# Peptides against a protein of PDB entry 3EFO, part 222

Target 1, 262 residues: chain A of PDB entry 3EFO
Amino acid sequence: SQLADLYKSCETDALINFFAKSAFKAVLHQPLKVIREILVNQTAHMLACYRKNCASPSAASQLILPDSMKVLPVYMNCLLKNCVLLSRPEISTDERAYQRQLVMTMGVADSQLFFYPQLLPIHTLDVKSTMLPAAVRCSESRLSEEGIFLLANGLHMFLWLGVSSPPELIQGIFNVPSFAHINTDMTLLPEVGNPYSQQLRMIMGIIQQKRPYSMKLTIVKQREQPEMVFRQFLVEDKGLYGGSSYVDFLCCVHKEICQLLN

## One batch from the design tools (peptide; made by RFdiffusion4, then SolubleMPNN)

Design b2_p28_4_s2 (from b2_p28_4, 12 letters changed)
Fold by OpenDDE base, seed 3:
Structure b2_p28_4_s2 (fold): chain B 262 residues (1-262), chain A 28 residues (1-28)
Amino acid sequence: as target 1 above (262 residues)
Amino acid sequence: SIPLYPFESYDAENDHYLIDMDELEKAA
């Protein structure tokens, strides 16, 4: 069917880019509440239409996502949680304006990375491999006190260190004996020169490659104050300024889909 | 790409994914 073909041709990253720019344009002449409602409604209607017309009957308790839109909900939630669409006094007008302008000029690849960062468990690196570690979900639940993670969203890069991160890795990356000795004021990793350090630098280079902006590195220690900033990029978690967790958003969308179809 | 959804299953016949929302809500 024509409808089925439409869904097959759909690309989530392109849709997110479109929705983001559309929403951010609408901010100039529509209330934020209305914009958010429209985005949720569009998501629900799109998925409801698929369920009704393109999917075989399934249990009402199941959410059905076509392959082409597998990650649409998570990105939509990230969009909804962006400061541009949040009405919070804690967010400065300047910051809102800045991010709005950034997104308005972003291509598909840029916006995808911007809304959903890459979170890489670099503590699992194989120094003999040239492959990047597999990204994990952007949630605190995926972090480990024993782990070291690199997060990048195209604009910022964070190196997060668990309080119990292996001393040997600390030594390998920073050339210091322990977690406590790491200087978080540094914006560059030292040139230690060992295979692990070189591999990490390579990964960072790959991430930076072909990105329009130079990502500043921020070193973050678990349980220190700056970690709060880092946590804002864990987009699947509940937002500091009232944004829903991804799970909550899915529940909301599912409920709306059910309402549309019942 | 990102990891699969929690409680996700793939239906190859229909080329779509199923998420058990009951289990998801329980885990939330």
Scores: peptide ipSAE 0.585, ipTM 0.928, DockQ to the pose 0.816; fails the geometry check
Fold by OpenDDE base, seed 4:
Structure b2_p28_4_s2 (fold): chain B 262 residues (1-262), chain A 28 residues (1-28)
Amino acid sequence: as target 1 above (262 residues)
Amino acid sequence: SIPLYPFESYDAENDHYLIDMDELEKAA
């Protein structure tokens, strides 16, 4: 059907860019609560329409996502959890204004990365490979105390280290003997010169490529205070300022879809 | 690309993904 073809042709990244800019523009003249509700409603309506008109009958307990929109919910949740839309007093007006302006000027690719960061398990690096490690979901559940992860969203870059990170990797990256010796105040990795360090630097370079802004590096140790800032970018988890987890959002969307169709 | 771990099944005939919300809630 023509409608089915339309859904197949949809590009989630473009949609999210549009929704983000639309919402951030609306912030100037509409209450945040209303904007959030509209975004959720739009998401639910799009998916409800698909289920009704394009999908074969399935159990009511199942959420159906067309291939073109398979990541729409997660991005939408990220948008809803952005500081511009959260309306929390803990977030400064300046920060809201700053992020709003940034997103308003972002292209599709930039906004995609901004809303859903790239989280890379660099502890799994093959120094002989030129390929980037496969990104993992942005959730604490995907982290490991034994792991080292690089997170980038186009504006910030974080190097997260588990409390049980391999000493050899720590030595390779920081040229220090242990986790405790890592200086988290540094914003640049030392030029250690070993293959692992070089590979990590290469990866960081690739991530930085074609990005309009230079990403400042923040070193984060697990269980230290700065980790809280890092966790804010684990967008699939519950937000620090009341945002829903991805799972909670899916449940919310599914419930609304059911209400629309039943 | 983003890994799609929460997707329970893929319907190739209709080219869409199915998420069992009951199972998802239990796993959460």
Scores: peptide ipSAE 0.536, ipTM 0.912, DockQ to the pose 0.755
Fold by OpenDDE base, seed 5:
Structure b2_p28_4_s2 (fold): chain B 262 residues (1-262), chain A 28 residues (1-28)
Amino acid sequence: as target 1 above (262 residues)
Amino acid sequence: SIPLYPFESYDAENDHYLIDMDELEKAA
């Protein structure tokens, strides 16, 4: 069907870019609550329409996501959890305004990365490989106390270190003997010169080269104060400012779909 | 794209994913 073809051709990244810009424009003349409701409704309607018109009958307990929209919910949730669409007092007006303006000028690729960061397990780096490590889901559940992770969203870059990060990697990256010796005030990695350091720098360079904005590097130690900021970018987790986890959002969307269809 | 999880299965014939929401809700 024509509708089925439409869903097959749908690009989630383009949709998210569109929805983001539309929503962020709407912030100027509509209440945030209304905007959020519209986004949820749009998501539910799109998926409900697919289920009704494009999908074979399935159990009501199942959420059906076409391949083209398999990650639509997670990105939509990220959008909904963005500070621009939240009215929490902890979020400054300036920050919302800033991010709003940024997104309004972002291309599809930029907004995709912005809403769902890359989280790379740096501790798994193979210095003999030219491939980037496979990204993990942006959730605390994917972190490990023994791990070192690089997070990038096109605007910020974080190097997160678990409390039990391997000393040899710490030495390799920072040229210090232990986790405790890492200076989190630095915004640049030292040029240690070993293969691991070089590989990490290369990865960071590759990530940076793909983005129009220079990303500030923040070193984050697990269980220290700056980790709170870092955790805000773990977008699949429950939001600190009232946003839902990915799982919660899926449940919400599914319920809405069911309501629309029955 | 990012991997989808959790999902129950992928229907290759219809090119869509099926997520067991009962399990998901239990996990929530």
Scores: peptide ipSAE 0.558, ipTM 0.918, DockQ to the pose 0.821
Fold by OpenDDE base, seed 2:
Structure b2_p28_4_s2 (fold): chain B 262 residues (1-262), chain A 28 residues (1-28)
Amino acid sequence: as target 1 above (262 residues)
Amino acid sequence: SIPLYPFESYDAENDHYLIDMDELEKAA
């Protein structure tokens, strides 16, 4: 069907870029609450339409996502949780304005990375491999106290270290004997010169490539106060300022779809 | 590809994904 073809041709990354720019433009003229409701409604309507017109009958308890929109809910939730669309007093007007302007000028690839960061398990690196480690989902559940993770969203880069990070990796990366000795005030990794350090630097370089902005590196130790900033980029989790977890958002969307079809 | 959804199943015939929301809610 024509409608089925339409869904097949849909590119979620482009759609999210469009929704983001549309929403961020709308903030100048419409209440944030209304904008958020519209975004959720649009998401639900799109998926409801697919279910009704393109999908075979399925249990009401199932959420159906066409392949082209598999990640639509994830990105939509990230968009909804962006500071530009949150009405929290803790978020400065300047920050909102800044991020708004940034997104308004972002291409599809940039916005994709911006809304859903790349989170890489650095502790699993194979120094003999030139391949980037597979990204993990941006959730605290994917972190480990024994792990080291690199997070990048095109604007910021974080190196998160678990409290039980391997001493050998710490030595390899920072040239210090232990977790406690890591200086989190540094914005550059030392040139230790060992294979692991070199590989990490290479990875960071690859991530930085083709990005319009130079990403500042922030070193984050687990359980230290600055970790809270890092956690804000774990976009699948519940937001600090009232944003929903990905799971909660899925439930919300599903309920709305059901309401539309009943 | 990152597995995005717990309790996700892929329907190859229709090229879409099914998420069991009941199970998802129980797991959360």
Scores: peptide ipSAE 0.575, ipTM 0.922, DockQ to the pose 0.786; fails the geometry check

Design b2_p28_4_s3 (from b2_p28_4, 12 letters changed)
Fold by OpenDDE base, seed 4:
Structure b2_p28_4_s3 (fold): chain B 262 residues (1-262), chain A 28 residues (1-28)
Amino acid sequence: as target 1 above (262 residues)
Amino acid sequence: SIPLLPFESYDAEGDHYLIDMDALEAAA
C-alpha cells in the first residue's frame, strides 16, 4: 500500500529531529505536561496506524514496527527524558535553556547522537582492527565491572571504568598500575604510546570526526560520585530526575496503542 | 546501529520489527 511505502521510506532520525525541535519550540508556549502527552500520543498513533494498515494480524502482546522505525520508541523516550521537557528543579534553568538552544540548531545526525549516545565496549578492542567496536545499549545492564566503556553524545565523552577493569588495560590507557591510581580529574588521556592506547585514541578521533563541538573527556570510575553524571546518559534506564525506562515507555505506548485500536 | 534486545525480533519475512511485550515484561 501507499501507506506502507511511506512508512518504509521514513527516516526515523529525521523524524526524531523534527519531533525534538517541535517539542522544544512548543516549550515556550505550552505546558510541559501537554508536550509530553502529545509526543506519546503521536508515537502511539503512528504505531497504531502502522499496525492497522500495514501489518498482518498478530498477537496483541506484540508491538509491530517497520524496520525504518525500529528505534523510534527508544529515541522518543530519550526525547521525553531530556531535561528540557522534564523541567525538574534539580536541573538549572540555564542548563535547560542551553540544551534547548543546542538541539534547535542540531542537524539530524547530531540530534541522533545527542539523544542516544554511542556506548562502546573499549575493553573488547581488537588492536589489529580498524573497525569501531559494536555499540551496546545505553543501559547499566550492559556495563560490566570488568569492562571499560566509552560513551559519546556529540557534546561529552566519558570513559567509564569498572571497579574490576583489567589492570593491563588500565596500564595501557593511563600508565598507572591500578584502578585506584587513575586520576579522574584529567580531561585528556596520556600519550602512553602502546598499541592499545593508540587504538583508543584513534577511536576517539573517529567519534570526534565531523562533530561540530569538541567533546570534553571525563574519566569516570564505577561507584564514585561522578558516575552519577555518567549514568544520566544511560538513556534506556530510569532517569535520576524522572522519566521512564525504555521498558516502561514501551509498556505505556503499547497500552495506548491497544486503546486506539480497540 | 542499536543492538537488538532479547524481546526484539523480526518476522519471518523480515518485513516487520517486533517487540514481544510478554518477553519484555519477563525480562524487566
Scores: peptide ipSAE 0.443, ipTM 0.886, DockQ to the pose 0.734
Fold by OpenDDE base, seed 3:
Structure b2_p28_4_s3 (fold): chain B 262 residues (1-262), chain A 28 residues (1-28)
Amino acid sequence: as target 1 above (262 residues)
Amino acid sequence: SIPLLPFESYDAEGDHYLIDMDALEAAA
């Protein structure tokens, strides 16, 4: 059907970019609450329409999306969790204005990375391989105390270290004997020169490649104060300033879809 | 792309992306 073809041809990344810019433009003349409601409503309506017209009958407890929109909900939640759409006093006006302006000028690829960061388990690196590690979901549940993770959103780069990170990796990256010796004030990795260090630097270079902004590196130790900032980029988790987890968002969307279809 | 969650799958034909809301709601 024409409708089915339309859904198949849908570019979710472009759609999210559009929704983001539309919402961020609307912030200037509409209440944030209304904007958020519109975004949720649009999401629910799109998916309800698909279920009704394009999907086979299924259980009510199942959310059905076209393959092209499989990531629509997660990105939509990320959009809703952005500081521009939150009315929290803890968020400065300057920060909100800054991020709004950034997104308003972002291309599709940039906005995708911005809303949903790339989180890489670099502790799994094979120094003999040129392959990049597969990204994991941006959630605390995907972190491990024994792991080292690189997070990038096109603007910021974080190197997160678990409290039980392997000393050999710490030595390889920082040329220090232990977790406690890592200096988190540094914004550049030392030139250690071993294969692991070189591989990590290469990965960082690849991530930085073709990005319009130079990403500043922040080193984050688990359980230290700066980790709070890092956790804000774990966008599938519940946000510090009122954003829903991805799971909670799906429940909300599903409920609305059911209401539309009943 | 991002990895699939345990409650996420595809239908037999691969046309539809499926989320098991029962499993998901239990985690909420």
Scores: peptide ipSAE 0.446, ipTM 0.888, DockQ to the pose 0.785
Fold by OpenDDE base, seed 1:
Structure b2_p28_4_s3 (fold): chain B 262 residues (1-262), chain A 28 residues (1-28)
Amino acid sequence: as target 1 above (262 residues)
Amino acid sequence: SIPLLPFESYDAEGDHYLIDMDALEAAA
């Protein structure tokens, strides 16, 4: 059908960019509550329409999406959780204004990375391979106390270290004997010169490549205060300022779809 | 680009992306 073809041709990243810019423009003349409701409704309506017209009858406990839109819900939730769309006193006007302006000027590729960061398990690096490690979901559940992770969203870069990170890797990256000796005030990795350090630098360079902004590196130790800032970029988790987890959002959308179809 | 979760799958023909809400709720 023509409708099925439309869904198959849909570019989710372009759609999210459109929704983001539309919503951020609307902030100037519409209440935030209304904007959030519109975004949720649009998501539910698109998926309800797909289920009704493009998918075979299935169990009510199943959410059905076209392959092209498989990541639409997670990106939509990230958009909804952005500080620009949250009415919280803890968020400064300056921060909201800054992020609003940034997104309004972002291209499709930049916006998708901004809303859903890349989280890489650095502790799994193969120094003999030119391949980047496979990204993991942006959730605390994917972190490990024994792991080292690199997070990047196009604006910021974080190197997160678990409390039980391998001493060999710590030595390789920082040239210090233990986790306790890592200086979190540094914004650049030392030039250690070993294969692991070189590989990590290469990965960071690849991530920085073709990005419009130079990402500042922040070193984060697990269980230290700066980790709270890092946790805000784990976008699939529950937001600090009341935003839903990805799972909670899916439940909400599913409920609305069922209401539309019944 | 984003890895699949345990409750995520495809139909037999690969035309549809599926989320098992029962499995999702159990994992929550």
Scores: peptide ipSAE 0.440, ipTM 0.887, DockQ to the pose 0.741
Fold by OpenDDE base, seed 5:
Formats: C-alpha cells, sequence, structure tokens
Structure b2_p28_4_s3 (fold): chain B 262 residues (1-262), chain A 28 residues (1-28)
C-alpha cells in the first residue's frame, strides 16, 4: 500500500530530530505536561495507524512497527526523559537552557547520538582487530562488575570501570596495579603504549571523529559517587528524575495504541 | 544498530519489527 511505502521510507532519526526541536521550541509557550502528552500521542497514533493499515492481523499483545521505525519508541522515550522536558527542581535553569540550545542546533546524526549514547564493552576488545566492539543497550543490565565500558553521547565520554575489572586491563589502560589506584580526577588517559591502550585510544578517536564538540572524558568507578551521573546516560533505565524505563514506556504506548484501535 | 531484546523480533519476512508485550511484561 501507499501508506506502507510511506512508513518504510520514514527516516526515524530525522523524525526524532524534528520532534525534539519542535518540543524544545514549544517549551517556551506550552506546559511541559502538554508537550509530553503530545509526543506520546503522536507516537501512539503513528504506530496505531501502521498496525491498522499496514500490518496483517496479529495478536493484540504485539507491537508492530516497520523496520524503519524500529528505534522510534526508544528514542522517543529518551526525548521525553531529557532534562528540558522534565520539570524537576533539581535540574537547574541553566542546564535546561544549555541543553535546549544545543539540541536546537544539532543535526540529525548529532541528535541521535545525543539522545541515545553509544555504550561499548571495552573489556571485550580484540587487540588484533581494528573493528569497534558492538554497542550494547544503554542499560545497567548490560553492565558487569568485571567489565569496562565506554559511553559517548557526542558531548560527554565516560569510561566506566566495574569494581572487579580485570587488573591486567587496568594496568593496560592506566598503568596502575589495581582498581583502587585509578585516579578518577584525570580527564585524559595516560599514554601507556601497549596494544590495548592504543586500541582504546583509537576507538576514542573514532568516536570523537566528525563530532562538532570535543567530548570531555570522565573516568567513573563503579559504586563511587560520580557513577550516579554516568547512570543518567543509561537511557533505557528508569530515570533519576522521573523518566520511565524503556519497558515502561512501551507498555504505556501499547496501552494507548490499543485504546485507539478499539 | 541496537541489539534486540528478548521480546523483540522480526516477522518471517523481516518486514515488520515485533515487540512481544507478554514477554516484555514477564521480563519486567
Amino acid sequence: as target 1 above (262 residues)
Amino acid sequence: SIPLLPFESYDAEGDHYLIDMDALEAAA
């Protein structure tokens, strides 16, 4: 159908960029609650329309999306969880203004990375390969105490270390004997010069490449206070300031779709 | 690309992305 073709041609990343900018513009004139409701409604309506007109009959317990919109829900939830759209006193006006202005000027690719960070399992690096490790879902459930992860969202870069990170990797990256010896105040990795260190630096370089901003590196130890900041970038989890998990959001959207189709 | 969750799949033809809400709820 023509409608099906339209959905297939949809560029979700562009759509998210549009929704983000539209919402962030609307913040100046509309209550946040209304803006959030509009975004949810738009999501539900798009998916309901697809299900009704573009998909074969299926179980009511399924969400059906075209492949092109596969990531629409997760990105939409990320947008909804952005500090600009959250009315929390813990978030400073300056921070909201800053992020709003940033997003308003972002291109499609930049906004995509901004809303959904890359989370890379660095501890799985094959020093014999120049390939980047496959990104994992931005959730605490994907972290491991034995792991080392690099997170980047175009503005910030975090190197997260599990409490049980392998000493050999710690030595390789930081040239220190143990987790306890890692200095988290540093914003640059030491030039240790071993293959693992070089590989990590290469990966960081690739991530930084073609980004308009130089990402500040923050080293984060698991269970230390700065980890709280890091966890805010695990966007599929429940947010500290009231944002829903991805799973909860899907349930919400599904419920609304069902209501629309009844 | 983002890895699929256990409740996420594609139809046989790979045309539609599917989220099994029952599975999702069970995993929650």
Scores: peptide ipSAE 0.441, ipTM 0.885, DockQ to the pose 0.745

Design b2_p28_4_s4 (from b2_p28_4, 12 letters changed)
Fold by OpenDDE base, seed 5:
Structure b2_p28_4_s4 (fold): chain B 262 residues (1-262), chain A 28 residues (1-28)
Amino acid sequence: as target 1 above (262 residues)
Amino acid sequence: DIPLYDFESYDAENDHYLIDMDKLEEAA
């Protein structure tokens, strides 16, 4: 059908870029509440239309996402949780203005990475492989105390270390005996020279490639104060400033779809 | 690519994904 073809041609990354810029432009003239409602409504309407006109009948308890929009909800939630669209006193005007201006100038690829960071399990690296480790979902539930994770959103890069990170990996990366010896004030990894260190540096280089900004590296130890900043980039979790988790957002969207179709 | 959620299933016939919201809510 004509509608089916339309959905197949949809590019989520382009849509998110468009929605982000539209919303961030609208904040100058419209209440934030209205903007957020419009974004949710648009998401629900697009998916409701698909369910009604393009999908075979399914249980009401199921949320149907066309392949082209399988990640639309998660990105939309990330957009909604951005500080520009949140009216919280804890967020400075300068920060909102800064992020607004950044996104307004971002291309499709940049905005995609900005809203949903890449989170890589570095502790799973195979030094004999040239392949990047598969990214995990940006949630605390995907972290492990025994793990080491690299997070990047195009502007910031974090190396997160679990409290029980393997000493051999700590030594491999930092050339120190233990987790306790890691200096979190470092913004650069030491050139240790072993295969693991070299591979990590390679991965960081790949992530930095074709990014318009040089990402500053922040070393984060689990359970230390700076971890709170890192956790803000776990976008599928509930936000510190009242943003919904991905699961909560899915429920919200699903309910709205049901209301539209019932 | 973003990994699929645990309760997502792919329908190859229709080229779309299904999320069981009941199971999702139970697991949350």
Scores: peptide ipSAE 0.517, ipTM 0.897, DockQ to the pose 0.811
Fold by OpenDDE base, seed 4:
Structure b2_p28_4_s4 (fold): chain B 262 residues (1-262), chain A 28 residues (1-28)
Amino acid sequence: as target 1 above (262 residues)
Amino acid sequence: DIPLYDFESYDAENDHYLIDMDKLEEAA
């Protein structure tokens, strides 16, 4: 059907870029609550329309996502959780203004990475491979105390270390004997010169490539205060300032879809 | 690409993904 073809041709990244810019423009003349409601409504309507007109009958307990929109909900939730759309006094006006301006000038690729960071399990790196490790979902549930993860959103880069990170990797990256010896004030990794360090640097370089901004590196130790900042970029989790988890958002959208079709 | 949850399934016939919301809620 023509409608089915329309959904197949949809590019979620472009759509999110559009929604983001539209919403951020609307902030100037509409209440934040209204903007958020519109975004949720639009999401639900798009998916409801697909379910009604394009999808085969399925159980009401199932959420159906066309391939073209499989990541629409997660990105939409990230957009909704952005400080520009949150009505929290803890967020400074300057920060809101800054992020608003950034997004307003972002291309599709930039906004995609901005809203949903790339989270890479670098503790699993094969030093013989030139391939980037597969990204994991941006959630604390995907982290491990034994792991080391690199997170990048186009503006910031974080190196997160679990409390039980392998000492050999710590030595390889930082040239220190243990987790406790890592200096989190560093913004650059030392040039240790071993294969693992070199590969990590290469990966960081690849991530930095073709990005309009130089990403500042922040080293984060698990259970230390700076981890709180890092956790804000775990966008699938519940937001610090009241934003929903991805799961909660899916439930919300699903409920609204059911209401629309019922 | 964002990885799928284990409870998500792909319907090849319809080229769409199915999320069991009951299972999702239980896992949350």
Scores: peptide ipSAE 0.517, ipTM 0.897, DockQ to the pose 0.793
Fold by OpenDDE base, seed 3:
Structure b2_p28_4_s4 (fold): chain B 262 residues (1-262), chain A 28 residues (1-28)
Amino acid sequence: as target 1 above (262 residues)
Amino acid sequence: DIPLYDFESYDAENDHYLIDMDKLEEAA
């Protein structure tokens, strides 16, 4: 069917870019609550339409996502959780204005990375491999106290260190004897010169490649105050300023789909 | 590519993914 073909041809990254720019433009003329409702409604309607017209019958308790929209909900939730669409006094007008303008100029690839960061477990690096480690879901549940993770969203880069990070890796990256000795005020990694350090630098370089902005590196220790900022980039978790977790969002969307089809 | 949740399954016949929302809610 024509409808099925449309879903097959759908590109989620392009849709998110479109929805983001549309929503951020609408902020100037419509209440934020209305904009958020529209986005959720659009998401639910698209998926409801698929379920009704393109999908085979399945249990009502199942959420059906076409392959082309596999990650649409998670990106949509990230969009909804962006400070531009949140009415919180804790978020400065300047910050909202800044991010709004940034997104309005972003291409498809930029907006994709911006809304859903890369989170890389660099403690698993193979110094003999040229491959990047596989990204993990942007959630605290995927972090490990024994791990070291690199997060990047095209604008910011964070190096997160668990409290139980291996001393060998700490020494390899920072040339200090322990976690406690790491200076988090630094924005550049020292050139230690060992294979692990070189590999990490290579990865950081790859991430920085073809990005329009130079990402500043922030070193974050687990359980220290700056970690709160880092956690805001774990976009699948519940947002600090009223955003839902990805799980909660899926439940919300599913409920709305069911309502549309009943 | 974003990894799938454990409660997600791929239906190759229909080329779509199924999420068990009951299990998802229980895990939340």
Scores: peptide ipSAE 0.556, ipTM 0.915, DockQ to the pose 0.866
Fold by OpenDDE base, seed 2:
Structure b2_p28_4_s4 (fold): chain B 262 residues (1-262), chain A 28 residues (1-28)
Amino acid sequence: as target 1 above (262 residues)
Amino acid sequence: DIPLYDFESYDAENDHYLIDMDKLEEAA
């Protein structure tokens, strides 16, 4: 059908960019609660329309996502959890204003990375491979105490180290004997010169390429205070200020779809 | 690109994905 073709042609990254800019413009004239409701409603309505008019019948317990919108919900939740759209007193006006302006000027690719960071398990690096490691979902459940992860969202870069990170990797990256010796005040990795260090630096370089801003590197040790900041970029998890997890959001959207079609 | 979701299945005939919400909720 014509409608089905329309859904197939949809570009989620472009939609998210549009929704983000529209919402961030709307904050000047509408209550945040209303804006959030509109975004949720729009998401539900789009998916409900697809289910009704384009999808074959399926169980009510199933959430149907057209291929073109497979990642729409997760991005939408990330948008909803952005500080610009959160009405929390803990978030400064300056921070809201700053992020609002940033997003308002972002292209499609930039906003995509901004809302859903790359999380790379660098502890699994093959030093002989020229390919980036496959990104994992941005959730604490995907982290490992034995792992080392690189997170980047186009503005910030984090190197997260589990408390049980392999000493050999720590030595390779930082040229120190152990986890305890890592200096988290560093904003640059040392030039150790071994293959692993070079590979990591190469990866970081690739991530930095074609980005409009130079990403500041933050080294994060698991269970130390800065980890809390890092965890806020695990966007599929529940937010610090009460924002929904991705799972919770899916449930919410599904419920609304069912209500619309009931 | 974002990794595939847990409990997601692809229907090639209809070019869409199905998420089993019951399983998702149970696993959460």
Scores: peptide ipSAE 0.526, ipTM 0.900, DockQ to the pose 0.784

